# Peptides against a protein of PDB entry 5K2M, part 24

Target 1, 273 residues: chain A of PDB entry 5K2M
Amino acid sequence: MRIGITYTVLRREEMAIKERAGEFGEVVMLHEDDLLFPGNYDLDVVIIRNVSHFKALYTARLFESEGIPTVNSSRLIFEAGDKLFATLRLAGKVPVPEWKAALSEGGALRVPDSLGYPLVSKPVFGSWGRLLAKVNDRDSLEAVLEHRKWMKNPLYGIHYFQEFVEKPGRDIRSYVIGGEFVGAIYRYSNHWITNTARGGKAEPCSDPEVEELSVKAWEAFGEGALAIDIFESEKGLLVNEVNPNMEFKNAARVTGADMAGKLVEYAVEVAKT

## One batch from the design tools (peptide; aimed at target 1 T8 S52)

Design b2_p15_2 (made by RFdiffusion4)
Pose (drawn by RFdiffusion4):
Structure b2_p15_2 (pose): chain A 273 residues (1-273), chain P 15 residues (1-15)
Amino acid sequence: as target 1 above (273 residues)
Amino acid sequence: AKSLDDYVPEDLREW
């Protein structure tokens, strides 16, 4: 059993994964510098841990082209990692915040007629709560759209919006791996953006409703290891997003759950074809 | 053979 781990830097998550994988077989640490294709790699499975979402997608696709299964797969990395594609997959399967998509500035200006104010603008490929905006009125919408327009990346031209959900000073992050619920936390903040990457704080979450909803959200994709974001609202739990390159150091510490071990166990199972 | 960076557009390489 040879288990590959692709990484950019060795965060706590990557170190814990390397350790757990060592109990099952030879670990082959693959920095981005070691990635060259086409190439001969002798691996039964690769765990994708690149910090860049896009580098993780392409390395997963490239290893798949060498006949080497990846966790997560290139398909899941793309579908789950893009807010719009992921919302299309979650819709009708679990409750989600109301959302709209527009393809131009003019189309985006009509979004408030459907969603109302306040509304949330976010990039389709983003993480760590970056470039999220709470838009309370037209002036703010025009400001966000004007800035998006001047940004170089054509992906900023895909305008994705959600109604603003009044959360109780926190949100929920849960983890489902291979269909098994493995844990959840609350992420608190005095700011409406609660990511731990922006200073949000982890506490254990033992709500049985989140376990079931988290499995249903995972079932919309039917594979892999997903970190799932959930909002509490006046209309019950809402699934906001899913994440295919999960961070979990605060979550594992707070809940005591072995998220790195469970990811590895799942990877060994996929390595057996 | 190409490196990973040859497959990823330059503006998407960083996180």

Design b2_p15_2_s1 (made by RFdiffusion4, then SolubleMPNN; from b2_p15_2, 4 letters changed)
Fold by OpenDDE base, seed 5:
Structure b2_p15_2_s1 (fold): chain B 273 residues (1-273), chain A 15 residues (1-15)
Amino acid sequence: as target 1 above (273 residues)
Amino acid sequence: MKSLDDYVPEELRDA
C-alpha cells in the first residue's frame, strides 16, 4: 500500500495522518510544490490536505484522472466545500438554517423579504468564518453588496444568505468518516462566530441526537470524511455547513478519538475498491 | 498577495 498525502502546510493533522498512514504502508508526502501533472504517481490512494479549497479540488481531480482515488474525492470536495452546494445536498436530508441564494444585487436586496433581519451573508467558499457578515438592517445589506461588487473573484457575486441563528454561546463540530460517527465537540465563544480558530474552548459533545444528525448529514453526500457544523437553535439542531478539508487537532485532543487513524483506515478502504 | 482561499490563521500553522 502506497499512500500519498498532499499538503500546503504541515499541521498537526497532517503529521497525525502521516504517522497513522505509516502503519498501513509506504507514505509519500507531496507538498503543493512537488505536484506536476500529468505525472507517473505510483500511489494506491491520495489523502487530500491542501489548504485551498480550489487547490484541493483540482489536485483530487488530477489524481483521479490518473486512476488514483482520493480522500476526499473531487466530487465531494466540490459539493461539500461550497456552502451553497452543500446546502442543496443537506436541505433534503436534515434540518438546515433557512437560506436564500441570489445571483444579482437586485435579487440579494429582496432576500430580507423572505428571511427578515438579522441575516448572515456568507461567501460560498472560504473557511474560519472569514467574510461572514451579520446583516442587521438594509444599510448593512447594501454595504455588504457594495463591497462584494468590487471583489475580484466572480464567486463573490453568488450571494448566499442564512437566517441568523441565536446560539447558546457555542456550536457543535462533529466528524463522520466513511459513514461512521467519530466524535463531536462543543466550541464555545462569546462571538456569534464560534470557530475554535478564534480562541474558542472545545469540550466533548456526547449527544445521541448529534450523532444521528451527523450521520444523516454525511449521507446527503454519501462518501468521504466530513466535519459537520451544527447549531443548537430554538428550532432544534440545524446543520449549518460541512467541511471536506477538516481540521481535527482540537477535537481529537478533547474527545480522544483517533480521527487521523479513522481517516487513514477509510483511505485504505477506498484504495481497495 | 495570498488569496482568502490560501490563508491559514497563525494559530493553525504551528504543528
Scores: peptide ipSAE 0.206, ipTM 0.832, DockQ to the pose 0.065
OpenDDE base, seeds 1, 2, 3, 4: peptide ipSAE 0.184, 0.179, 0.203, 0.194; ipTM 0.823, 0.820, 0.832, 0.828

Design b2_p15_2_s2 (made by RFdiffusion4, then SolubleMPNN; from b2_p15_2, 4 letters changed)
Fold by OpenDDE base, seed 5:
Structure b2_p15_2_s2 (fold): chain B 273 residues (1-273), chain A 15 residues (1-15)
Amino acid sequence: as target 1 above (273 residues)
Amino acid sequence: MKSLDDFVPEELREA
């Protein structure tokens, strides 16, 4: 078994994946600078750990074009890594925050007619709560739209909005790999954005409802390894988003779950199919 | 200039 691992930065996750992969076979670390296509890669599977969503997507597709399966697949990265596309998958399977998408400024200005205020403006790509805006009123909406108009990436012209969900000072991050629930954590923050990358405390989450919902959320995609963000709302649990390029350093530490091992085991299974 | 897509917070870069 030869396992490739593509990466941008060697994080604790990549080191853990490397270590666990070494138990199953030969590990080939592939920095982004080492990747040229078409190539002659002698690999049974590639674990995709590129930081960039787009680089991860293209890297996965390039390996797949050479007959090498990837974890995650380019399909999963494409569908799960875009907040709107992920919502489209999730909405038919699990409760999600109310959402609207608009393809123009004029359309976006009508979103509050349906969602009301406050609402959350999200880019369809990106991580760690960046470029999220809590939009409390019309003036704020106009400001966000004005700023988006001057951004270079055309994807900023895709306007994705959610209802603002009042959370109990925390959210839930769960992990599902190959359809198996691996673990979950609470992420505490006094800010409405509860991402642990912003200094939030993490604690284990042991809730059967979270486990069930997480598996159902994964089933909306039907493959791969996903981190799932869940909100505790007045309406119950809501699946906010999924991440096909999961960070699990804090979750693994807090829960004791072998996230890296589970990911490698899944990759080995994918290699054998 | 690193894009939003390529940015990793410093707290997450350390192995």
Scores: peptide ipSAE 0.224, ipTM 0.840, DockQ to the pose 0.064
OpenDDE base, seeds 1, 2, 3, 4: peptide ipSAE 0.012, 0.027, 0.215, 0.209; ipTM 0.569, 0.646, 0.837, 0.835; seed 3 fails the geometry check

Design b2_p15_2_s3 (made by RFdiffusion4, then SolubleMPNN; from b2_p15_2 with A1M D11E W15A)
Fold by OpenDDE base, seed 5:
Structure b2_p15_2_s3 (fold): chain B 273 residues (1-273), chain A 15 residues (1-15)
Amino acid sequence: as target 1 above (273 residues)
Amino acid sequence: MKSLDDYVPEELREA
C-alpha cells in the first residue's frame, strides 16, 4: 500500500495522518510545490490536505484523472466545500437554518422579506468564520453588498444568507468518516462565531441526537470524511455546514478519538475498492 | 497577497 498525502502546511493533523498511514504502508508526503500533472504517481490512494479549497479540489481531480482515488474525492470536495452546494445536499435530509441565495444585489435586497433580520451573510467558500457578517438591518445589508461588489473574485457575487441562529454560547463540531460517527465536541465562545480557531474552548459532546444527525448529514453526501457544524437552536439541532478538509486536532485531543487513524483506515478501504 | 482561500490562522499552522 502506497499512500500519498498532499499538503500546504504540515499541521498537527497532517503529522497525525502521516504517522497512522505509516502503519498501513509506505507514505509519500506531497507538498503543493512537488505536484506536477500529468505525472507518473505510483500511489494507491491520496489523502487530500491542501489548505485551499480550490487547490484541494483540483488536486483531487488531477489524481483521479490518473486513476488514483482520493480522500476526499473531487466530487465531495466540490459539493461539501461550497456552503451553498452543501446546503442543497443537506436541506433534503436534515434540518438546516433557513437560507436564501441571490445572484444579484437586487435579489439580495429582497432576502430580508423572507428571512427577516438579523441574518448572516456568508461567502460560499472560506473557513474559520471569515467574511461572515451578522446583518442587523437594511443599512448593514447595503454595506455588505457594496463591499462585495468591489471584491474581485466572482464568487463573492453569489449571495448566500442564513437566518441568525441564537446559540447557547456554543456550537457542535462532529466528525463522520466513511459513514461512521467518530466523535463530537462543543465549541464555546462569547462571540456569535464559535469557531475554536478564534479562541473558543472545546469540550466533549456525547449526545445520541448529535450522533444520529451527524450520520444523516454525512449520508446527504454518501462518501468521505466530513466535519459537521451543528447549532443548538430553539427549533432543535440544525446542521449549519460541513467541511471536507476538516481540522481535528482539538477534537481528537478532547475526545480521545483517533480521527487520523479513522481517516487513514477509510483511505485504505477506498484504495481497495 | 493571500486570498481568503489560502489563509491559515497562525494558531493553526503550528504542528
Scores: peptide ipSAE 0.244, ipTM 0.850, DockQ to the pose 0.065
OpenDDE base, seeds 1, 2, 3, 4: peptide ipSAE 0.236, 0.233, 0.239, 0.231; ipTM 0.847, 0.846, 0.846, 0.844

Design b2_p15_2_s4 (made by RFdiffusion4, then SolubleMPNN; from b2_p15_2 with A1M Y7F W15A)
Fold by OpenDDE base, seed 3:
Structure b2_p15_2_s4 (fold): chain B 273 residues (1-273), chain A 15 residues (1-15)
Amino acid sequence: as target 1 above (273 residues)
Amino acid sequence: MKSLDDFVPEDLREA
């Protein structure tokens, strides 16, 4: 078996994936600079680890066009990596924060009539809490919309909002690979954005309700490897978002779960189907 | 609690 691994930066995750993949066959590391299409790739499966959502999406689709399956698939990356598209999948299967989407400034100005204040403005793409805004009032909403108007990417004209969820100083990140729950962690932060890229602490999460909800959230997509972000709210557990391009070094360290091994095992099974 | 070793440079935080 020949396993490709595409990457932007060789992180701890990519090193662990490479090591585990070597136990199953020949490993071909493919930096973004190595990728040209159409190409003659001799690979049975490709694990997609490009950092950019769009680079990951297009890389996956390009390999699929050559008849090579990918983990994750371009379909999964497309639907899970966009916050609005992910919400559309999740909302019919699991509890999610209340949300609204508007396609104009005039539409966005009416969102508080439904969600109230405070609300959260999110771009549909991006990671690590980038461009998240807590909007407490009308003046703040107008300011966010004014700034978005001058942003060059047309995707910033897609206005996605959620209710503001009061969290107990933490959130949950769980991991589901091939439909199997692999593990979960608590991520602690004193900021309303609990994203760990800002120097948070992690602890293992052992909660049967989190496990069940995580599997159900994965089933909304029905394939691949997903990290799932869950909020603890007054209304119970809410699935906030999913990530088809997961970081797992902290989760693996804290839980002892073999995230890289589980990902490789799934990729090997995908190669056989 | 264990510290998170999650620093992603700004240039890697693209779309």
Scores: peptide ipSAE 0.009, ipTM 0.518, DockQ to the pose 0.081
OpenDDE base, seeds 1, 2, 4, 5: peptide ipSAE 0.008, 0.007, 0.008, 0.010; ipTM 0.527, 0.535, 0.522, 0.533; seeds 2, 4, 5 fail the geometry check

Design b2_p15_3 (made by RFdiffusion4)
Pose (drawn by RFdiffusion4):
Structure b2_p15_3 (pose): chain A 273 residues (1-273), chain P 15 residues (1-15)
Amino acid sequence: as target 1 above (273 residues)
Amino acid sequence: SILEIYKEEAEEDPL
């Protein structure tokens, strides 16, 4: 059993994964510098841990082209990692915040007629709560669209919006790996953006409703290891997003759940074809 | 098309 781990820097998550994988077989640490294709790699499975979402997608696809299964797969990395593609997959399967998509500035200006104010603008490929905007009126919408327009990345031209959900000073992050619920936390903040990457704080979450909803959200994709974001609202729990390159150091510490171990166990199972 | 953009972004990524 040879288990590859692709990484950018060795965060706590990558170190814990390396350790757990060592109990099952030879660990081959693959920094981005070690990645060259086409190439001969002798691996039964690769755990994708690149910090760049895009680099993780392409390394997963490249290893798949060498006949080497990846966790997570290139398909899941793409579908689950893109807010719009993921919302299309979650829709009708679990409750989600109301959302709209537009392909131009003009189309985006009509979004408030459907969603109302306040509304949330976010990039389709983003993480860590970056470039999220709470838009309370037309002037703010025009400001966000003008800035998006002047940004180089064509992906900023895909305009994705959600109604603003009044959360109770926190949101929920849960973890489902291979269909098994492995844990959840609350993420608190005095700011409506609650990511731990922006200073949000983890506490244990033992709500049985989140466990079931989290499994249903995972089932919309039917594979892999997903970190799932959930909102509490006046209309019950809403699935906001899913994440295919999960961070969990605060979550594992707070809940005591072995998220690195469960990811590895799942990877060994996929390594057996 | 989106994947090409993603590829370009990955190549330009300083990480």

Design b2_p15_3_s1 (made by RFdiffusion4, then SolubleMPNN; from b2_p15_3, 7 letters changed)
Fold by OpenDDE base, seed 4:
Structure b2_p15_3_s1 (fold): chain B 273 residues (1-273), chain A 15 residues (1-15)
Amino acid sequence: as target 1 above (273 residues)
Amino acid sequence: DIMEILEKLAKEDPL
């Protein structure tokens, strides 16, 4: 068994994955600077840990084009890593926040007619609550839309909105790998963006409803390793988003779950199929 | 700590 691990930055997650992968076979660390295609890679599977969504997507697709399976697959990275495409999958399986998509400024200006205020503007790509805006009024909506026009990436012209969900000062992040629930945490923050990357505390979440919902959310995609962000709302649990390139150091530390091991075990399973 | 710096850099958006 030869396990590739692609990475941009050697984080705690990549170190843990490397260590656990070493128990199953030979580990080949592949920094982004080492990746050239087409290439003669002698690998049974590649674990994709590129920090960039697009670099991860293209890296996965390039290995797949050479007959090397990836975890996650390019399909999963594509569908789960885009917030709108992820919402389209999730909405058919699990409760999600009310959402609207518009393809023009004129369309986006009508979103409040359905969602009301406050609403949340999201880019379809990006991490750590980047370019999330709580839009409280018309003036704020117009400003967000105007700023989006001057952003170079055409994907910023895809206008994705959600209802603003009032949360109890926390959200839930769960982890599902190969259809198995691995663990969940509460992420605490006094800010409406509860991301632990911004200094929030993490605590274990042991809720059977979260476990069931997390598995159902994973089943909307049907493969790979996903982090799942869940809101506690007045309407019940809502699946907000998924992440096919999960950070798990805080969750592993808090839950004691062997997320790196589970990811490697799944990659080894994928290599054998 | 180099790891904290790397973790911060990893949090800068790779598009």
Scores: peptide ipSAE 0.026, ipTM 0.640, DockQ to the pose 0.067
OpenDDE base, seeds 1, 2, 3, 5: peptide ipSAE 0.019, 0.025, 0.022, 0.026; ipTM 0.583, 0.646, 0.647, 0.593

Design b2_p15_3_s2 (made by RFdiffusion4, then SolubleMPNN; from b2_p15_3, 6 letters changed)
Fold by OpenDDE base, seed 5:
Order: sequence, then structure tokens, then C-alpha cells
Structure b2_p15_3_s2 (fold): chain B 273 residues (1-273), chain A 15 residues (1-15)
Amino acid sequence: as target 1 above (273 residues)
Amino acid sequence: DILEILEELAKADPL
């Protein structure tokens, strides 16, 4: 068994994955600077840990083109890493926040007729709550739309909105790998954007409803390793988003779950199929 | 950790 690990930065997660992968076979660390395609890679599977969503997506697809399976697959990275495409998968399986998508400013200006105010504007791509806007009124909506016109990436012209969900000063992040629930944490924040990367505290979450919902959310995609962000709302649990390039150092520390081991075990299973 | 994010952003574009 030869296990590749692609990475941009050697984080706590990549160190843990490397260590656990060494128990299953030979580990080949592949920095982005080491990658050229087409190549002659002698690997049974590649664990994708590139920091950039698009670099991860293209790296996965490039290895797949050489007959080497990846964790996650390029399909999963594509569908789960786009908030709108992820919502399209999730909405048929699990409760999600009410959402609207518009492809023009004129369409976006009609979103409040359905969602009301306050609403949340999201880019379809990005991490750590970048470019999230709580839109409280018409003036704020117009300002967000105006700013989006001047952004260089054409994907900022895809307008994705959710209802604003009131949360109990926290959200939930769960982890599902190969269809197995691995663990969950509460992420505490005094800000409406709950994210541990923004200084939130993490505590263990042991809730059977979270476990069941997390597995159902994973089943909407049907493969890979996903971090799942869940809201506790007045309507019950809502699956907000998923992440196919998960950070788990805080969750592993808080829960004691062997998330790196579970990821490697799944990669070894993928290599055998 | 915001510092870790800033360090990651300084090393790689996360988009």
C-alpha cells in the first residue's frame, strides 16, 4: 500500500494523517511544488489536503485521470465545496435553512419577497465565513449586490441567500467518514458567524439526533469524508453546509476521536475497491 | 485561531 498525501501547508491535520498512514503502508508526502501532470505516480490512493478548494479539486481530478483514486474524490470536492451545489444535494434528504439563488441583480432584489429580512448573503465558494453578510434591509442588500459587481471572480455573480437562523450562541460541527459518524463538537461564539477559526471555543457534542442527521447529510453525497455544519434552530436541527476539505484538529482534541485514523482507514478501503 | 488563519492565508490562497 502506497498512500499519497497532497498538501499546501503541513498543518496538525496533515501531520496526524501522515502518522496514521504510516501504519498502513508507505507514505508519500506531496507538496504542491512536487506535483506535475501528467506524471508517473506509483500510488494506490491519494489523500487530498490542499488548502485551496480549486487546487484540491484539480489535484483530485488529475490523479483520477491517471487511474489513482482520491479521498476526497473530485466529484465530492466539487459538489460539497460549492454551497449551492451542496444545498441542492442536502435539501432532498435533510432539513436545511430556507434558501434562494439568483443569477442577476434583478433576481436577487426579489429574494426578500420570499425569505424576508434578515437574510444571509453567501458566496458559493470560500471558507471561515469569508464574505458572509447579514442583510437586515433593502439598503444593505443593494450595497452587497453593488460590491459583488466589482469583484473579479465571476462566481461572485452567483447570488446565494439563506434565511437568518437565530442560534443559541453556538453551532455544531460533525464529522462523517465513509458513512460512519466519527464525532461532533459545539462551536461557541458571541458573533452570528460561529467558527472556531474566528476564536470560537469547542466542546464535545453527544446528541443522537446530531449523529443521525449527520449520517443522512453524508448520504446525500454518498462518499468520502465530510465535516457537516449544523444549526440548532427554533425549527429543530438544520444542516447549513458541508466541507470536503475539513479541519479537525480542534474536534479531534476535544472529542478524542481518531479522525486522522478514520480518514486513512477509509482511504485504504477506497484503494482496495 | 485567527493567527493560524492569517498564517495559512499568507502561505496559500484558500479559494
Scores: peptide ipSAE 0.020, ipTM 0.583, DockQ to the pose 0.054
OpenDDE base, seeds 1, 2, 3, 4: peptide ipSAE 0.013, 0.015, 0.017, 0.019; ipTM 0.539, 0.583, 0.580, 0.600; seed 3 fails the geometry check

Design b2_p15_3_s3 (made by RFdiffusion4, then SolubleMPNN; from b2_p15_3, 5 letters changed)
Fold by OpenDDE base, seed 5:
Structure b2_p15_3_s3 (fold): chain B 273 residues (1-273), chain A 15 residues (1-15)
Amino acid sequence: as target 1 above (273 residues)
Amino acid sequence: SIMEILRKLAEEDPL
């Protein structure tokens, strides 16, 4: 078996994936600079670890065009990596924060009529809580919308909003790979954005409700490896978003779960189908 | 510098 690993930066996750993949076969590390298509790649599967959502998406689709399956698939990256498309999948299976989408400023200005204030403005793409805005009032909404007009990427014209969820100073990140729950962590932060990239403490989360909800959230997509962000709300657990390009170094360290091994095992299964 | 911050942000999380 020959396992490709595409990457932008060799992180702790990519090193762990490489090490575990070496137990199953030959490992071919492919930096973004090494990728040319059409190509003659002798690979049974490719693990996609490009940092950019779009580069990951296109890389996956390009390998698939050569008949090589990818983990994650271009379909999963596309659907899970877009917050709105992910919400559309999730909303039919699991509790999600109340949301609205608008395709114009005039539509966006009516969102508070349904969601009220405060609400959260999100771009449909992007990581680490970039361009998340807590919108407390009409003036703040108008300011966010005005700034969006000057953003060059047309995807910033897709207005996605959620209710503001009061959290207990933490959120949950769970991991589901091939339909198996692998583990979960609490991410602590005094900020309403609880992302561990901002220096939050991580602790193990052992909650059967989180496990069940995480598996159901994964089943909304039905394939691949997902990190799942869950909020503890007054309404109960809410699935906020999923990530098809998961960071797991902190979660693996805190839980002791072999996330890299589970990802490789799943990739090997995909290669055999 | 703002350019170093922007470069770091672009390197850490490319769109």
Scores: peptide ipSAE 0.035, ipTM 0.581, DockQ to the pose 0.056
OpenDDE base, seeds 1, 2, 3, 4: peptide ipSAE 0.025, 0.026, 0.029, 0.026; ipTM 0.608, 0.632, 0.601, 0.586; seed 1 fails the geometry check

Design b2_p15_3_s4 (made by RFdiffusion4, then SolubleMPNN; from b2_p15_3, 5 letters changed)
Fold by OpenDDE base, seed 4:
Structure b2_p15_3_s4 (fold): chain B 273 residues (1-273), chain A 15 residues (1-15)
Amino acid sequence: as target 1 above (273 residues)
Amino acid sequence: EILEILRKLAEEDPL
């Protein structure tokens, strides 16, 4: 068994994955600078840990084109890493926040007619709450749309909105790998963006409803390793988004779950299929 | 920690 691990930055997650992968076979660390395609890669599977969504997507697709399976697959990275595409998958299986998509400023200006205010503007890509805006009124909506117009990436012209969900000063991040629930944490923040990447505290979440919902959310995609972001709302649990390139250092520390081991075990299973 | 935020910002959440 030869396990590739692609990475941009050697984080605690990549170190843990490397260590656990070494128990299953030979490990080949592949920095982004090492990646040229087409190439002669002698690998049974590649674990994708590129920080960029697009670099991860293209890296996965390039290895797949050479007959090497990836975890996650390019399909999963594509479907789960785009907030709108992920919402389309999730909405058919689990409760999600109310959402709207618009393809023009004129369309986006009508979104409040259905969602009301406050609403949340999201880019379809990006992490750590980057370019999330709580839009409280018309003036704020117009400002967000104007700013998007000056952004060079055409994907910023895809307008994705959610209802603003009032949360109890926290959200939930769960982890499902190969259809198995691995663990969950509460992420605490005094800000409406509860992401631990912004200095939020993490605590273990042991809730059977979270476990069940997390597995159902994973089943909307049907493969790979996902982090799942869940809101506690007045309407009950809502699946907000998924992440096919999960950070788990805080969750692993807090829960004691061997997330790196579970990811490697799944990659080894994929390699044998 | 501010260092983790700065590291993530320095890693420029590469699109």
Scores: peptide ipSAE 0.029, ipTM 0.623, DockQ to the pose 0.070
OpenDDE base, seeds 1, 2, 3, 5: peptide ipSAE 0.023, 0.026, 0.026, 0.025; ipTM 0.609, 0.621, 0.617, 0.616; seeds 3, 5 fail the geometry check

Design b2_p15_4 (made by RFdiffusion4)
Pose (drawn by RFdiffusion4):
Structure b2_p15_4 (pose): chain A 273 residues (1-273), chain P 15 residues (1-15)
Amino acid sequence: as target 1 above (273 residues)
Amino acid sequence: AEEEEQEELERLAEE
């Protein structure tokens, strides 16, 4: 059993994964510099841990082209990692915040007629709460759209919006791996953006409703290891997003759950075809 | 140090 781990830097998550994988077989640490294709790699499975979402997608696709299964797969990395594609997959399966998509500035200006104010603008490929905007009126919408327009990346032209959900000073992050719920936390902040990457703080979450909803959200994709974001609202729990390159150091510490071990166990199972 | 580490991760993610 040879288990590959692709990484950019060795965060705590990557170190814990390396250790757990060592109990099952030879660990082959693959920095981005070690990635060259086409190439001969002798691996039964690769755990994708690249920090760049896009580098993780392409390395997963490249290893798949060498006949080497990846966790997570290139398909899941793309579908789950893009806010719009993921919302299309979650819709009708679990409750989600109301959302709209527009393809131009003019189309985006009509979004408030459907969603109302306040509304949330966020990039389709983003993470760590970056470039999220709470838009309270037309002037703010025009400001966000003007800035998006001048940004180089054509992906900023895909305008994705959600109604603003009044959360109780926190949100929920849960983890489902291979269909098994493995844990959840609350992420608190005095700011409406609660990511731990922006200073949000983890506490254990033992709400049985989140366990069931988290499995249903995972079932919309039917594979892999997913970190799932959930909002509490006046209309019950809402699934906001799913994440295919999970960070869990605060979550594992707070809940005591072995998220790195469970990811590895799942990877060994996929390694057996 | 924690702030610098986060900034480094953000740069890497944007690559």

Design b2_p15_4_s1 (made by RFdiffusion4, then SolubleMPNN; from b2_p15_4, 7 letters changed)
Fold by OpenDDE base, seed 2:
Structure b2_p15_4_s1 (fold): chain B 273 residues (1-273), chain A 15 residues (1-15)
Amino acid sequence: as target 1 above (273 residues)
Amino acid sequence: DEEEERRLLEELAAQ
């Protein structure tokens, strides 16, 4: 068994994955600078840990073009790593925050007619709450839309909005790998954007409803390793988003779950199919 | 240190 691991930065997650992968076979660490295609790589599977969503997506697709399976697959990265595409998958399976998409400023200006205020403007791509805006009124909406016109990436012209969900000063991040629930954490923050990567505190979450919902959310995609962000709302649990390039250092630390091991075990399973 | 690491990762993720 030869296991590739692609990475941009050697984080705690990549170190843990490398260590656990070494128990199953030969490990080949592949920094982004090492990635030239076609490359004729001699690998049974590649674990994708590129930081950039797009670099991860293209890396996965390039390995797949050489007949090497990836964890996650390019399909999963594409579907799960885009907030709108992920919402489209999730909305048919699990409760999600109310959402609207618009393809023009004129369309976006009508979103409050359906969602009301406050609402949340999200880019379809981005991590750690980047370019999230709480939009409380018309003036704020116009400002967000004006700024988006001048953003260079055309994907910023895809207007994705959610209802603003009042959260109890925390959210939930769960982890499902190969359809198995691995663990969950509460992420505490005094800000409406809850993320442990932004200095939030993490605590273990042991809730059977979270476990069930997390597995159902994973089943909307049907493969791979996902982190699942869940809101505790007045309407009950809502699946906000999923992440196919999950960080898990905090979750592994507080839950004691072997998330790196579970990811490697799944990659080994994928290599054998 | 954690904040600087986060900023670096945010920049890398924007590429």
Scores: peptide ipSAE 0.405, ipTM 0.899, DockQ to the pose 0.858
OpenDDE base, seeds 1, 3, 4, 5: peptide ipSAE 0.395, 0.387, 0.396, 0.383; ipTM 0.897, 0.894, 0.896, 0.895

